Peptides against a protein of PDB entry 4PN1. Designs and how they scored, part 26

Target 1, 261 residues: chain A of PDB entry 4PN1
Amino acid sequence: KIEMNFLNKPIVPDTTKVISNFLTHYLITEPVEHVEIEAKLGTLIDLETQNRFEFPVMNETILNPEFNLRTRFESDMTASEHKYLNEFLNQAFRDSQKPGRLPFAYKHTKQVDLFYETEDNSRDKIRVSKNQSDNQVLACVKKRRVADLFLYCPNDAFDIRISISDELPVSMPSGNQQPSLTRLKDRVGYVHQEIKIDLTKTTQNDPVYDTTERHELEVEFGNIADLRDRAQKAKDGMEAPLFRRVQLFMDNVRILRREHS

## One batch from the design tools (peptide; made by RFdiffusion4, then SolubleMPNN)

Design b1_p10_5_s4 (from b1_p10_5, 3 letters changed)
Fold by OpenDDE base, seed 5:
Structure b1_p10_5_s4 (fold): chain B 261 residues (1-261), chain A 10 residues (1-10)
Amino acid sequence: as target 1 above (261 residues)
Amino acid sequence: SKFLEWLKEA
């Protein structure tokens, strides 16, 4: 008989614990009311070299936010990388439809995002999202970035940014206001065990730069209420449910960031 | 900073 360790009990990786604590803070301790929690694939760029930063570590590492590392995060990838991930996820979708598996759900959406300046000249813009096919309003929100946690992944194609955002529902801008920015989003969404994986192509018309396309992949917690419940239980001394959910989330992220064309 | 607040609690 084989045992998993000398205690014969599951062990939780430090990464899972740290991320769980990070999430618990913004779910319970200083709760964000309309919280969005997502991980984006991208690259930590050294501001001096404009290349991917080379940290002196050999595996997945959460960066300490107290240190100014003089980096920026670029959530963009090449069209070929994006296409590869799309094909990979399509195959994963197909495989999940087989007997004995939990199936993916799939959704393809096209939307237009209109950005408006706020009356109080706040840095945060109002975003009106509409379905591109019928112009139905999907959402009107003021999004505020609350916190970011960065993972450097030297052995993988991408680094990771885990972001906490507040998407506050707000009233529609007045009819006299013109959008300051318009973005078209083509989104392919996959959902597995209430974890959302989105591939998004964003087209933006810039007056200075020709139409720029951005290709992004994000992994999001699809059930915030459940996650908040798990976080509360963790605060109350029962950490296992939260750890399991965070582990699942991170395993999905790890799968995706390892895939490259 | 919010991060410092989080780190103190963690």
Scores: peptide ipSAE 0.162, ipTM 0.846, DockQ to the pose 0.232
Fold by OpenDDE base, seed 2:
Structure b1_p10_5_s4 (fold): chain B 261 residues (1-261), chain A 10 residues (1-10)
Amino acid sequence: as target 1 above (261 residues)
Amino acid sequence: SKFLEWLKEA
């Protein structure tokens, strides 16, 4: 008989534990009411060199938030990388439709995000999202970035930023207000086991700079209620359900960040 | 810091 280890019990990797604790804090301990939890693929840039950050580690590493590493995170990729990931996910979608598999869901959306200044002149802008085709309002929120956790991935194409945000639903801005910024988003969305994977092309017009296009890939927890429940159980001493969900999330992230165009 | 808190105890 083969056993997984000398205790014959599952062992949870440190990465899973750390991320689980991070999530539990903002789900349970200091709960964010309208929480969004996403991982974005990108690059940790060393502010001193303006190159990809180099750290003396040989594998996926959660960066300690206590240390100022003088980095910035660029949540962008080349068009070719983005295209490759799209093709990759399309294939994964097709494969998941086969008998015996859990299928992906697929959705293609085109929306415009309109940003409005708040009356209190807070840095948090109101974002109104509309469908490009019929101008239907999809959401009106005030988004606040709560926390970030960075993963340096020296062996992979991309580094990872896990972000916790509060997306507070708010009333529509006054009809007399003009947006300070508009963004066009072309989003291809894939959902598998309630994990959302989105490829987004964002176009933004800047009054001073030329039109910029960004290519992003994000992975998001699609069932926050379930995640919160799991986190609560973890606080109550039953950690396994949370660990399993975080492991699933991270495995999906790991698959994606390893892909090269 | 908030990070230190969750790092230790979740």
Scores: peptide ipSAE 0.115, ipTM 0.799, DockQ to the pose 0.291
Fold by OpenDDE base, seed 4:
Structure b1_p10_5_s4 (fold): chain B 261 residues (1-261), chain A 10 residues (1-10)
Amino acid sequence: as target 1 above (261 residues)
Amino acid sequence: SKFLEWLKEA
C-alpha cells in the first residue's frame, strides 16, 4: 500500500495556497463584481539592465508585492514563440478529440477594439470590441486592473503575471466621439475544462509610432461563478475544491510556459 | 500589507 505522506492526507503546495488566497480576497473578501482573472505569459524585466530579471531562486516563485523589485512586466513574446505555441496548442486540441479525453473547444476570432476616453476623465478607458467581419458589438466595458501577482519562473521561457480585473459593462460612447486608440486582434481561443487559453496577435496603429504587433498568450478562468463558489467554500472551511481548481489552472500555465522551439 | 491580508483568506 502506498500513502501520500505520513499523515496519508493531501497537502497543498505553497504556491497553490498563496494564489488561492489571493483569488479569495478579490472574489469574496473584497469582491470584484465583474471580475476577470487571467495569467499572461511574459517577461519580468529589470528596469536597470533592461534584461530579464534575475532572482536568486531556482524554481517558480511568487514575488511578494510588498517589495519594489524595480521591474516591469512585458506581456509579449516573439512571433516565432507565438507560432510555436499555436502549433503546440493545435496538436493538444487534436489529441483531446480522441476517445477517452475531454475535448478542447476552439474558436478563432478577429475583432477590433476601440478605446474611448471617459466623460469623467477617468484613467480607465471604455473599450468597445467589435467583430471585424460584421462589425457587431461584442462588448463595451470599462476595464480596471485591480491587482497583480507575479511569478518568477527561472526554469521556463516565460514569467507569469496573474491579474485581477474589473470589467464593468458600460453604455456605448457617444456617436460623435472618436476613439483614442484602435487595436486589431486576431485571437485563437482554446477552452479545456473551462480554462480558456488565448493566443492573440494585436496590431496597433500609432500616429507617432509605426504599426506595432504584439503576441500574447493568456490563460483565464472561464467559469467565474464556479470559482467564486469554490472560494466561498474555502472561506467557509472547505478549501479543497478551490485548491484543485487553482492547481488545474496553474498546471496549464506551467505546461505553456515550458514550451519553446 | 496585501500579502499578509491574503494569507488570512483561507
Scores: peptide ipSAE 0.115, ipTM 0.807, DockQ to the pose 0.466; fails the geometry check
Fold by OpenDDE base, seed 1:
Structure b1_p10_5_s4 (fold): chain B 261 residues (1-261), chain A 10 residues (1-10)
Amino acid sequence: as target 1 above (261 residues)
Amino acid sequence: SKFLEWLKEA
């Protein structure tokens, strides 16, 4: 017979452990009330060269947030890359509908986000999201970015930013207030095992600047209550459920970031 | 730091 290692027990990769700890902090230790946790595909850019930064590592690496590496993260990709990923996910969707598989769910959404300045001149704007077809209000929130974790992925097409945000529901802005920014979102959403994968085309109409278009792919935890429960168990000494969920999340991210045309 | 705090999480 063979054993998996000299302890004959599963061992968790460091990446899974670090991310799990990161999530546990903002789920349990310093809990964010209306937490959103997502990973975006993008590129770590060297601020000096404006090219992808090159770190002296050979595999997926979580960057230490305490170090200023003189980089920025760009969550944009080309239209071609975005189209390729869309086709890839469409195929994955089709394959998942076959017998013996867990199926994807699919949703296509078009919404408009209206951003409003707050009366207190806070840096955090109020975002009103509406359905483009019937103008129904989907959400009115004040989003606060709480924390970021960056992964440099030298062997893949994209780097990763994992973000924790607080989406606080707030009252609608006054009727006399005009939006400072309008953002149109064309989103194709895929859900598999409560992990959400969104391909979004964003058109931003700025009163001051020219219209800009962005192509993004994000992966989000679709069941925060379950994740929080798993994190609590981990805090109490039972880490396996959290590790498994984080591993699933990251494997989906890894699949996507490796794909390129 | 926040990093050190969650580095020591369970």
Scores: peptide ipSAE 0.213, ipTM 0.867, DockQ to the pose 0.457; fails the geometry check

Design b1_p10_6_s1 (from b1_p10_6, 3 letters changed)
Fold by OpenDDE base, seed 5:
Formats: structure tokens, C-alpha cells, sequence
Structure b1_p10_6_s1 (fold): chain B 261 residues (1-261), chain A 10 residues (1-10)
């Protein structure tokens, strides 16, 4: 018989605890009403060198938000990296369809995002999302970035930004308003155990620069209601359900960030 | 913004 440790009890990693606290704060303590919680793969860039930052750590490390690290996060990746991840996820999808596994769900979506200036001159823009095929309105929101948590991952191809956003539903802009920006999104979405993994190709027509294409991978909690419930339980002293969900989320993130072409 | 103390709370 083998035991997990000398207590024979599961141990919660610090990463899980910190992220759980982070989520609990914005789910329960200072609740964001229309919360989106996602992790994006990207690179922590040293503002001085414009290269990937090198922190003096040797493993996945949550960066302390109280420190100004003089970094920026770039969520873009190369087309080659994006393609590799797409093929990787396609294989994972196929493997999950086998007997005895929990299957992935798959969805391919093409949408156009129209951005409008707000009447109150707020920095936040109104985003109208439409399906490219039938022009059906999918959403009209004012998105606000609430908080970020950065993970430096020196052993992996990508660093991670976990972000809390508020996607406030708002009324459609006046018919007299013209979009200040349009963005095409080609999104391939995978869902496994209510964790969403999206590969997105974003095309933006810049009036000054040539058309730019961005390649992003994001991992999102697909069931916010359940997550909020788990967070509430954690606040009430029952942390295990939240820890398990965060662990699942992070394991998926870890798998993805380790993959590279 | 959430504080270091809150992030590392037991």
C-alpha cells in the first residue's frame, strides 16, 4: 500500500491556493457581476530589452502584483505556434472520443467585433459581436479589465496571464454611430469538463498599418455559476471543491503552455 | 486590486 504522504492526505499547491484566493475575491468578496475569467498564453516582455523577461526562478511562479516588474504581457504567438497548438488540440479531441474518456466538444466560430466609442467618453468601448455568416448579433457588451494575475513559466514556451473581466451587457449603439474599429475573429473552441480552450485568429484592419493578424490561445472557466458556488463554499470554509476546479483549470493550462513547435 | 496579503491568506 502506498500513501500520498505522511499524513495520507492531498496537499494543495501554493499556486492553487493563490489562484483560488484571487478568484474568490472577484467572485465573492468584491463580486464582478458579469465576470469572465480566462488564462491567456503569451510572453512577459521586459520593457527594457523587449525580450522575454528572465526572472530568477526555475519553475512556474505567480508574480506578486504589488511589484512593478517593468514588464508587459504579449498574448500573441506565431502562426506556427498557433497551428501546432491547433493540431495538438485536434488530436486531444480525437483521443477524448474514445470509450472510457470524457469527450471534448468542438465549435468553430467566425465573428466580427465592432467597437464603438461610448457617449460618456469612457475609456471602455462598446463591443458588438456578430456572426460573420448571418450577421446575427451575438453580444453587445462593455468589457472592463478588472484584474490580472501573471504566471512566469521559465520552462515552458509561454507565460500566462489570468484575467478577470467584467462584460457588462449594454444597449446597442445608436444607428448614427460608426464603429471606430472592426475586428474579425476566427475561433476554434474546445470544451472539456466545462473548461473552454479557444484558439483565435484575429484580423484587424489598421488604417495606418497593414492588416495585422494575431494568434491567441485562451483557457476559460466555462461554468461561472458553478465556480461562484465553489468560491462561496470556499469562503465558508469548504475549500476542496474550489481547489479541485482550479487544479483542473491549471493542469489544462500547464499542458498547453508546455507545447511548442 | 487584490493585495498580497489577500492572495496569500490561509
Amino acid sequence: as target 1 above (261 residues)
Amino acid sequence: MITWEELTAK
Scores: peptide ipSAE 0.386, ipTM 0.919, DockQ to the pose 0.868
Fold by OpenDDE base, seed 3:
Structure b1_p10_6_s1 (fold): chain B 261 residues (1-261), chain A 10 residues (1-10)
Amino acid sequence: as target 1 above (261 residues)
Amino acid sequence: MITWEELTAK
């Protein structure tokens, strides 16, 4: 008989605890009403060198948000990396359809996002999302970035940004208002155990990167109500359900960031 | 904003 450790009990990694605390804060302590919680694969860039930042660590490391590290996060990858991940996820999808497994759900969408300035001169733009095929409105929201948590992953192809956002539903802009930005999104979405994995090809006139096409991979909590319930339980002293959910989320992220061609 | 202390709380 083999035991897990000398206590024969599961232990919680620091990463799980820190992320759980991060989520609990914005779910319960300072609750975001229309919260979106996602992780993006990308690269922490040193602002001075414009290369990937280097920290003297040898494993996945959550960066202390209280320190200015003079970095930026680039949520992008090469077309080849994106293609590889797509093929990888397609295989994972197929494998999950086998007996004894929990199946992925799959959806391919083509979306156009129209960004509008707000009448109240808010810094946050209104995003109108439409289906490209029939121009039907899918959503109209004002998205506010609330907080970020960065993970430096020296052994993997990508670093991670976990973001808390508030997606406030708002009324459609006036009919005479023109969008300030139009973004085309070709998205393949995978859902497994209510964790959403999206591969997105974005076409736009990018003023920052001077590229017309971007390739992103996002991992999102698909059941916020459940997550909020788990976070509340954690605040009440029962942390295990939240830890398990965060662990599941992060394991999926870890799988994805380790994969490369 | 969440603090380092809150993030690392046990």
Scores: peptide ipSAE 0.388, ipTM 0.919, DockQ to the pose 0.939
Fold by OpenDDE base, seed 1:
Structure b1_p10_6_s1 (fold): chain B 261 residues (1-261), chain A 10 residues (1-10)
Amino acid sequence: as target 1 above (261 residues)
Amino acid sequence: MITWEELTAK
C-alpha cells in the first residue's frame, strides 16, 4: 500500500493557502459586494533598471505586500506572444471538444469603453461599456481596485498579478458629459469549468501620444457565488473546497504563463 | 486591508 506521506493526508502548498486566505478576506471578512477576481499575465519591472525584476528565488513566489520592492507591474505582452497564446488556447479549445473531456466555451466580443469623470472629481472614473456593432450598453460601472497580490515567476515567461476589484453599478453619466477616454477592446474569451480566460487587444487613442495597442491575458473566477460559498466554508473550518478551486485556477494560470514562442 | 499575518495564517 502506498500512502501520500507519513500522515497519509494531502498537503496544501503555501501558494494555495496564501491565495485562499487572500480571497477569503475580501469575500468574507471584509466582503466586497460586487467583487471581480482576476489574474493578469505580465512582467514585474524593476523601477531602477526598467528590466524584469530579479529576485533571488528559483520558483513561483508570492511577494510580501508589506515590502516595497520598487517595482511596477506591466500587464502587457507583445503581439507575437499574444498571438501565440491565442493559438495555444484555440488548440486547447479544440482538444476539449473531444469525447471524455469537459469542453471550453468560446466567445468573441468587440466593445468600446467610455470613461467619464465623476462630478465629485473622484479618482474612480465611470466606465460605460458598449458593443461596437450596435452601440448597446453592456455595463456602466465604477471600478475600484481593492487589493493585489504579485507572483514572481522566474522560470516562466510571465509574472502574475492577482487583483480584487469592486465593480459598482452606477447610473449613466449625464447626456452632456463627454468621455475623457475611449478604449476599443477586442476580446476573445474562453471558459473552462467556470474559469474565464480572456485575450484582449485594447486600442487607445491618446491626443498627445500615438495610438497605443495593448495585449493582455487575464484569468478570472467565473462563478463568484460558488467561490464565496467555498470561502465561507473555509472560514468555518472546511478549507478543502476552496483550496481545490484555487488550485484549479492557479494551474490554469501556470499553464498559460509557461507558454511562449 | 489584509495583513501579512492574515495571508499566512493557518
Scores: peptide ipSAE 0.363, ipTM 0.912, DockQ to the pose 0.916
Fold by OpenDDE base, seed 4:
Structure b1_p10_6_s1 (fold): chain B 261 residues (1-261), chain A 10 residues (1-10)
Amino acid sequence: as target 1 above (261 residues)
Amino acid sequence: MITWEELTAK
């Protein structure tokens, strides 16, 4: 017989604890009302070199937000990488439909996001999302980025940004107001165990700048209410449910960031 | 299911 360790009890990875605490803060301690929690695959760019950031670590590392590392995060990937991930997720979907597995759900969405300036000229623009097929309004929100947590992943193709956002539902902009930015999104959504994986091609039409195209992959907690409940339990001394959920989330992220063409 | 070509088609 073998045991897990000398206590014969599961040990929670430190990464899980750190992320769990991070989430708990914005779910419970200073709760964001309309919280969105997502991880994006991308690259930490060293502002000094404009290359991928280098840190003297050998594995996945959460960067301390208190330190200015002079980095930016680019939530983009090459077309080939994006294609690979699409194929990978499609295969994962197919495999999950087999007996004995928990199935993925799948959704394809084409939408246009129209961004409008706010009256206070805040950086937090109003986003009106419409379905491209029938132009029906899907959402009208003011999204505020609340916090970020960055994971440097030297052994993988991508680094990770975990973001806390507040998506406040707001009234539609005035009919006289023109959008400052238009973003076309072609999104494929994969949902497994209430973890949402979105593969998105974004075409952004800026009236000032050239049209840009991005290829993004994001992983989102699909059940915030459950997550908040778990976070509350964690604050009350029962951390296991939150840790399990965060670990699931991160394992999915780890799978994705490890895959490359 | 959507192919990458479909996803990225212009």
Scores: peptide ipSAE 0.355, ipTM 0.892, DockQ to the pose 0.014

Design b1_p10_6_s2 (from b1_p10_6, 4 letters changed)
Fold by OpenDDE base, seed 4:
Structure b1_p10_6_s2 (fold): chain B 261 residues (1-261), chain A 10 residues (1-10)
Amino acid sequence: as target 1 above (261 residues)
Amino acid sequence: MISWEELTAK
């Protein structure tokens, strides 16, 4: 007979607990009403060296947000890395269509994001997203970044930023208002078990940015209502459902950050 | 650069 451990009970990795607590805070404790929760693959850059940040750890490590490590996060990757991930995900999609598997859903979207200044002159801009083909409005939101959690991943090609955002639906800007910024997005989206994986090529002509074209991979919780329910149960003493969902999310992220050409 | 048509091919 084999047991899991000397208590013969499941044990949760510390990373899962920390992330779960982080999410619970912004889902339940100080709830964000229109919450978006996503992880982006990228690189923690040391502001002093302008190279990848180095920390004296040997594995995936959540950085304490209370400490200023003088870093920035670059969510961009090379075109070759982006292509490799696309090919990898395409193969994963094909494999998931086989009998006995849960299938991926796939969607290709080309959209334009128009950013507008707010009437109240707030820091947050209004983003109008339109489909490039027919100019159909996909969304009109005021997005606010609420919190970030950074994972330093010394053994992988990418570090991770988990972001909590508030995407408040708002009315369309006035017809005479011109956008302050226009962003073209070409996105291929993969959904598996309500986890969304997006590869996005963004083209932006902004003198403020060093790069006009960026390649990003993001992983998002596709069912916030379910996640919130799980978080509430966790607050009520039943943590297992939340831990399982966070583990699933992080395993997908871990798979992706290990893949590179 | 890699064309998006190539990149986005399923």
Scores: peptide ipSAE 0.046, ipTM 0.724, DockQ to the pose 0.015
Fold by OpenDDE base, seed 5:
Formats: sequence, C-alpha cells, structure tokens
Structure b1_p10_6_s2 (fold): chain B 261 residues (1-261), chain A 10 residues (1-10)
Amino acid sequence: as target 1 above (261 residues)
Amino acid sequence: MISWEELTAK
C-alpha cells in the first residue's frame, strides 16, 4: 500500500491557500456584489527595461501585493500564440467529447462594446455590449477593478493576473450621449466544469493610433454563487470545497500558460 | 486592499 505522505492526507499548496484567502476576502469579508473573478494570461513587464521582469525565483510565485515592484501587466499575446491556444483548446474540446470524459461546452460570440462617460465624472465608464449581428443589448454595466493578484511564472510563456471586478448593472446611457470608445470583440468560449476559458480578439479604432488588435486569454469562475458558497464554508472552517475549486481553476490556468506556440 | 497577513492566514 502506498500513502501520500506520513500523514496519509493530501497537502494543500500555498498557491491554493493564498488564492482561496484572496477570493474569500472579496466574496465574504468585503463582498463585491456583482463580482467577476478571472485570470488573464500576460506578461509582467519591468518598467525600466520594458521587457518581461525577471524575479529571482524558479517556479510559480504569487507576488506580495505590499511591494511596489515597478512592473505593469500586459494582458496581450501575439496572434501566433493566440492561434496556438485556440487550436489547443479545440483539440481539448474534441477529446472531451469522448466516452468517459466530461465534455466542454463551446460558444463563439461576436460583440461590440460601447463605452460611455458617466455623468458623475466617475473614472469608471459605462459599457454597453451588443451582439454584432443583431445589435441586441447583452449587458450594460459599470465595471470597476477591485483587486489584482499577480503570479510570476518563470518557467512558462505567460504570467498571470487574477482580478476581482465589480460589474454593476446600470441603466442605458441617454440617447444624446455618444460613445467615447468602441471595441469589437471576437470571443471563443470554452466551458469545462463551470470554468470558463475565453479567447478574445479585440479590435479598437483609435483616433490617434492605427487600428489595434489585442489577443487575450482569460479563465473565469463560471459559477460565482457556488464559489461564494464554498468561500462561506471556508470562512466557517470547512475549507476543502473551496480548495478543490481553486485547485481546479489553477490547474486549468497552469495547463494553458505552459503551452508554447 | 487585502493584507499580506490575511492572504497568508491559516
């Protein structure tokens, strides 16, 4: 008989614990009402060199938010990297349809996001999302970034930003208001065990710069109610359900960030 | 912002 360790019990990685605590804070302790929780693949950039920062660590590391590291996070990748990930996920989708597996769900969405300035001079803009095909309103929200947690991943192609956002539903802007910014989004979404993986191509027309295209991959908790329930249980002393969900989430993130084009 | 202490709490 083989045992896992001398206690014969599973060990929770520090990453899982820290992220779980992070989520519990914004789900339970200081609850965000309309919370969105996502991880984006990208690059921690050294502000001095404008290259990827090199931290003196050799594995996945959550950066201490109390330190000003003089970095920025770029949530972008090359078209080639994005294409590779798309092909990778397509294969994963196909494989998951086989007997004995839990299947992916797949959705392709094209939307336009219209951004409006708020009347109260808030820094937050109102975002109206519409389907490109029929102009149906999908959402009208005021999104606020609440908190970020950064993971430096020296052995992988990408670093990770886990973000807590508040997406407050708001009324549509008045008919007299013109959008200050318009973005076209081509989104391919994969869902597995209520974890959402989205590949997004964003096109933006800038009056000063040429049309820019951004390629992003994000991993999102698809069932916030369940996650909040798990977080509440964790706060009450039953941590295992939350740890399991966070571990699942992070394993998916780890798979994706390790892939090379 | 969540503190280091809370992030690393048992």
Scores: peptide ipSAE 0.382, ipTM 0.920, DockQ to the pose 0.879
Fold by OpenDDE base, seed 3:
Structure b1_p10_6_s2 (fold): chain B 261 residues (1-261), chain A 10 residues (1-10)
Amino acid sequence: as target 1 above (261 residues)
Amino acid sequence: MISWEELTAK
């Protein structure tokens, strides 16, 4: 018989702890009411070189948010990378349907997002999401980006941005308002153990990237109520449930960012 | 905003 270590107890990685603290802050300490928590695969770009930023580290590294590193995050990948991940997830889906496994759920959606300026000229736009096929309204929200946590992943194809957002439900814009931006989203969604994995092809007139089509992969916590409960328990001194959930989330992210064609 | 100290707290 072997043991895990000389204490024969699980050890929590620093990454898990830091992310757990990050989540606890915005779930409990300064709670975001309509919180969305997602990780996007992408690339940390050096603003000076416009290439992927290089840090003198050899593993997954959470960047200190107190430092301006003169980077931007590009939440995009090539069509080939996106296709590969789609095929990978399709296989994972199939494998999960086998006896003894917890199955994925799968959903393919085509959505149009209409962005409107607010009447009060707030920085946050109103997003009206509609089903592309029947034009039914799915949601009307004002999304505010609250915080980001960046992970530099030198050994993997992608870096990671974990984002905290507030998605405030709001009333529909007035009928006379025109959208300032229209975004078409072709989304393939996978859900496993309440972790959502979305592959999205976005079509838009993108003034920043000057590209019509973008390819994104997002990983999201699907049960915020449970996560908030776990965070509260952590705040109360029982950290294990939160650590386990964050570990699950991050392991899924790690699997995805390591995959490449 | 969350501080470095809070992020790294044990």
Scores: peptide ipSAE 0.384, ipTM 0.919, DockQ to the pose 0.959
Fold by OpenDDE base, seed 1:
Structure b1_p10_6_s2 (fold): chain B 261 residues (1-261), chain A 10 residues (1-10)
Amino acid sequence: as target 1 above (261 residues)
Amino acid sequence: MISWEELTAK
């Protein structure tokens, strides 16, 4: 007979625990009403060198948010990397359709995001999202970034930013107001076990700056109600359901950040 | 904001 360890009980990795605590805080302790929780693949850049940040660690590490490491996070990748990940996910999608597997869902969307200044000149802009095909309004929100956790991943192609955001539904801006910024989004979305994986090509038309293109990969919790329930249970002393969900989320993130051409 | 202590709490 083999046992897991001398206690014969599962051990929760620190990464899982820290992220779980992070989520519990913004789901339960100081609850964000319209919460969005996502991880973005990108690169921690050292502001001094303008190269990828170098920290003397040899594995995935959540950075202590209390320390200013003089870094920025670039949530972007090359077109070739993005294409590779798209092909990788397409293959994963195909494989998941086989008998005995849980299938991916797939959706391709094209939308335009229009950003408007608020009348009170707040830093948060109103975002109106429309379908590119029929100009139907999909959403009108004011998004506030609440908190971030950064994972330095020295062995992988990408670092990770996990973000908590509040997407507050708001009324449409006045008809006479012009957008300050327009973004075209071409998004390929994959959903597996209610975890969303989005590959997005964004074209930004800035009236002042040249048009810029970004390639992003995001992993998002697709069932916030379930996650909140799990977080509540964790707060009440039953942590296992939350840990399992966070572990699943992070394993998907880990798979993606390890893939490179 | 969540504290480091809360992030690492058991």
Scores: peptide ipSAE 0.360, ipTM 0.912, DockQ to the pose 0.923

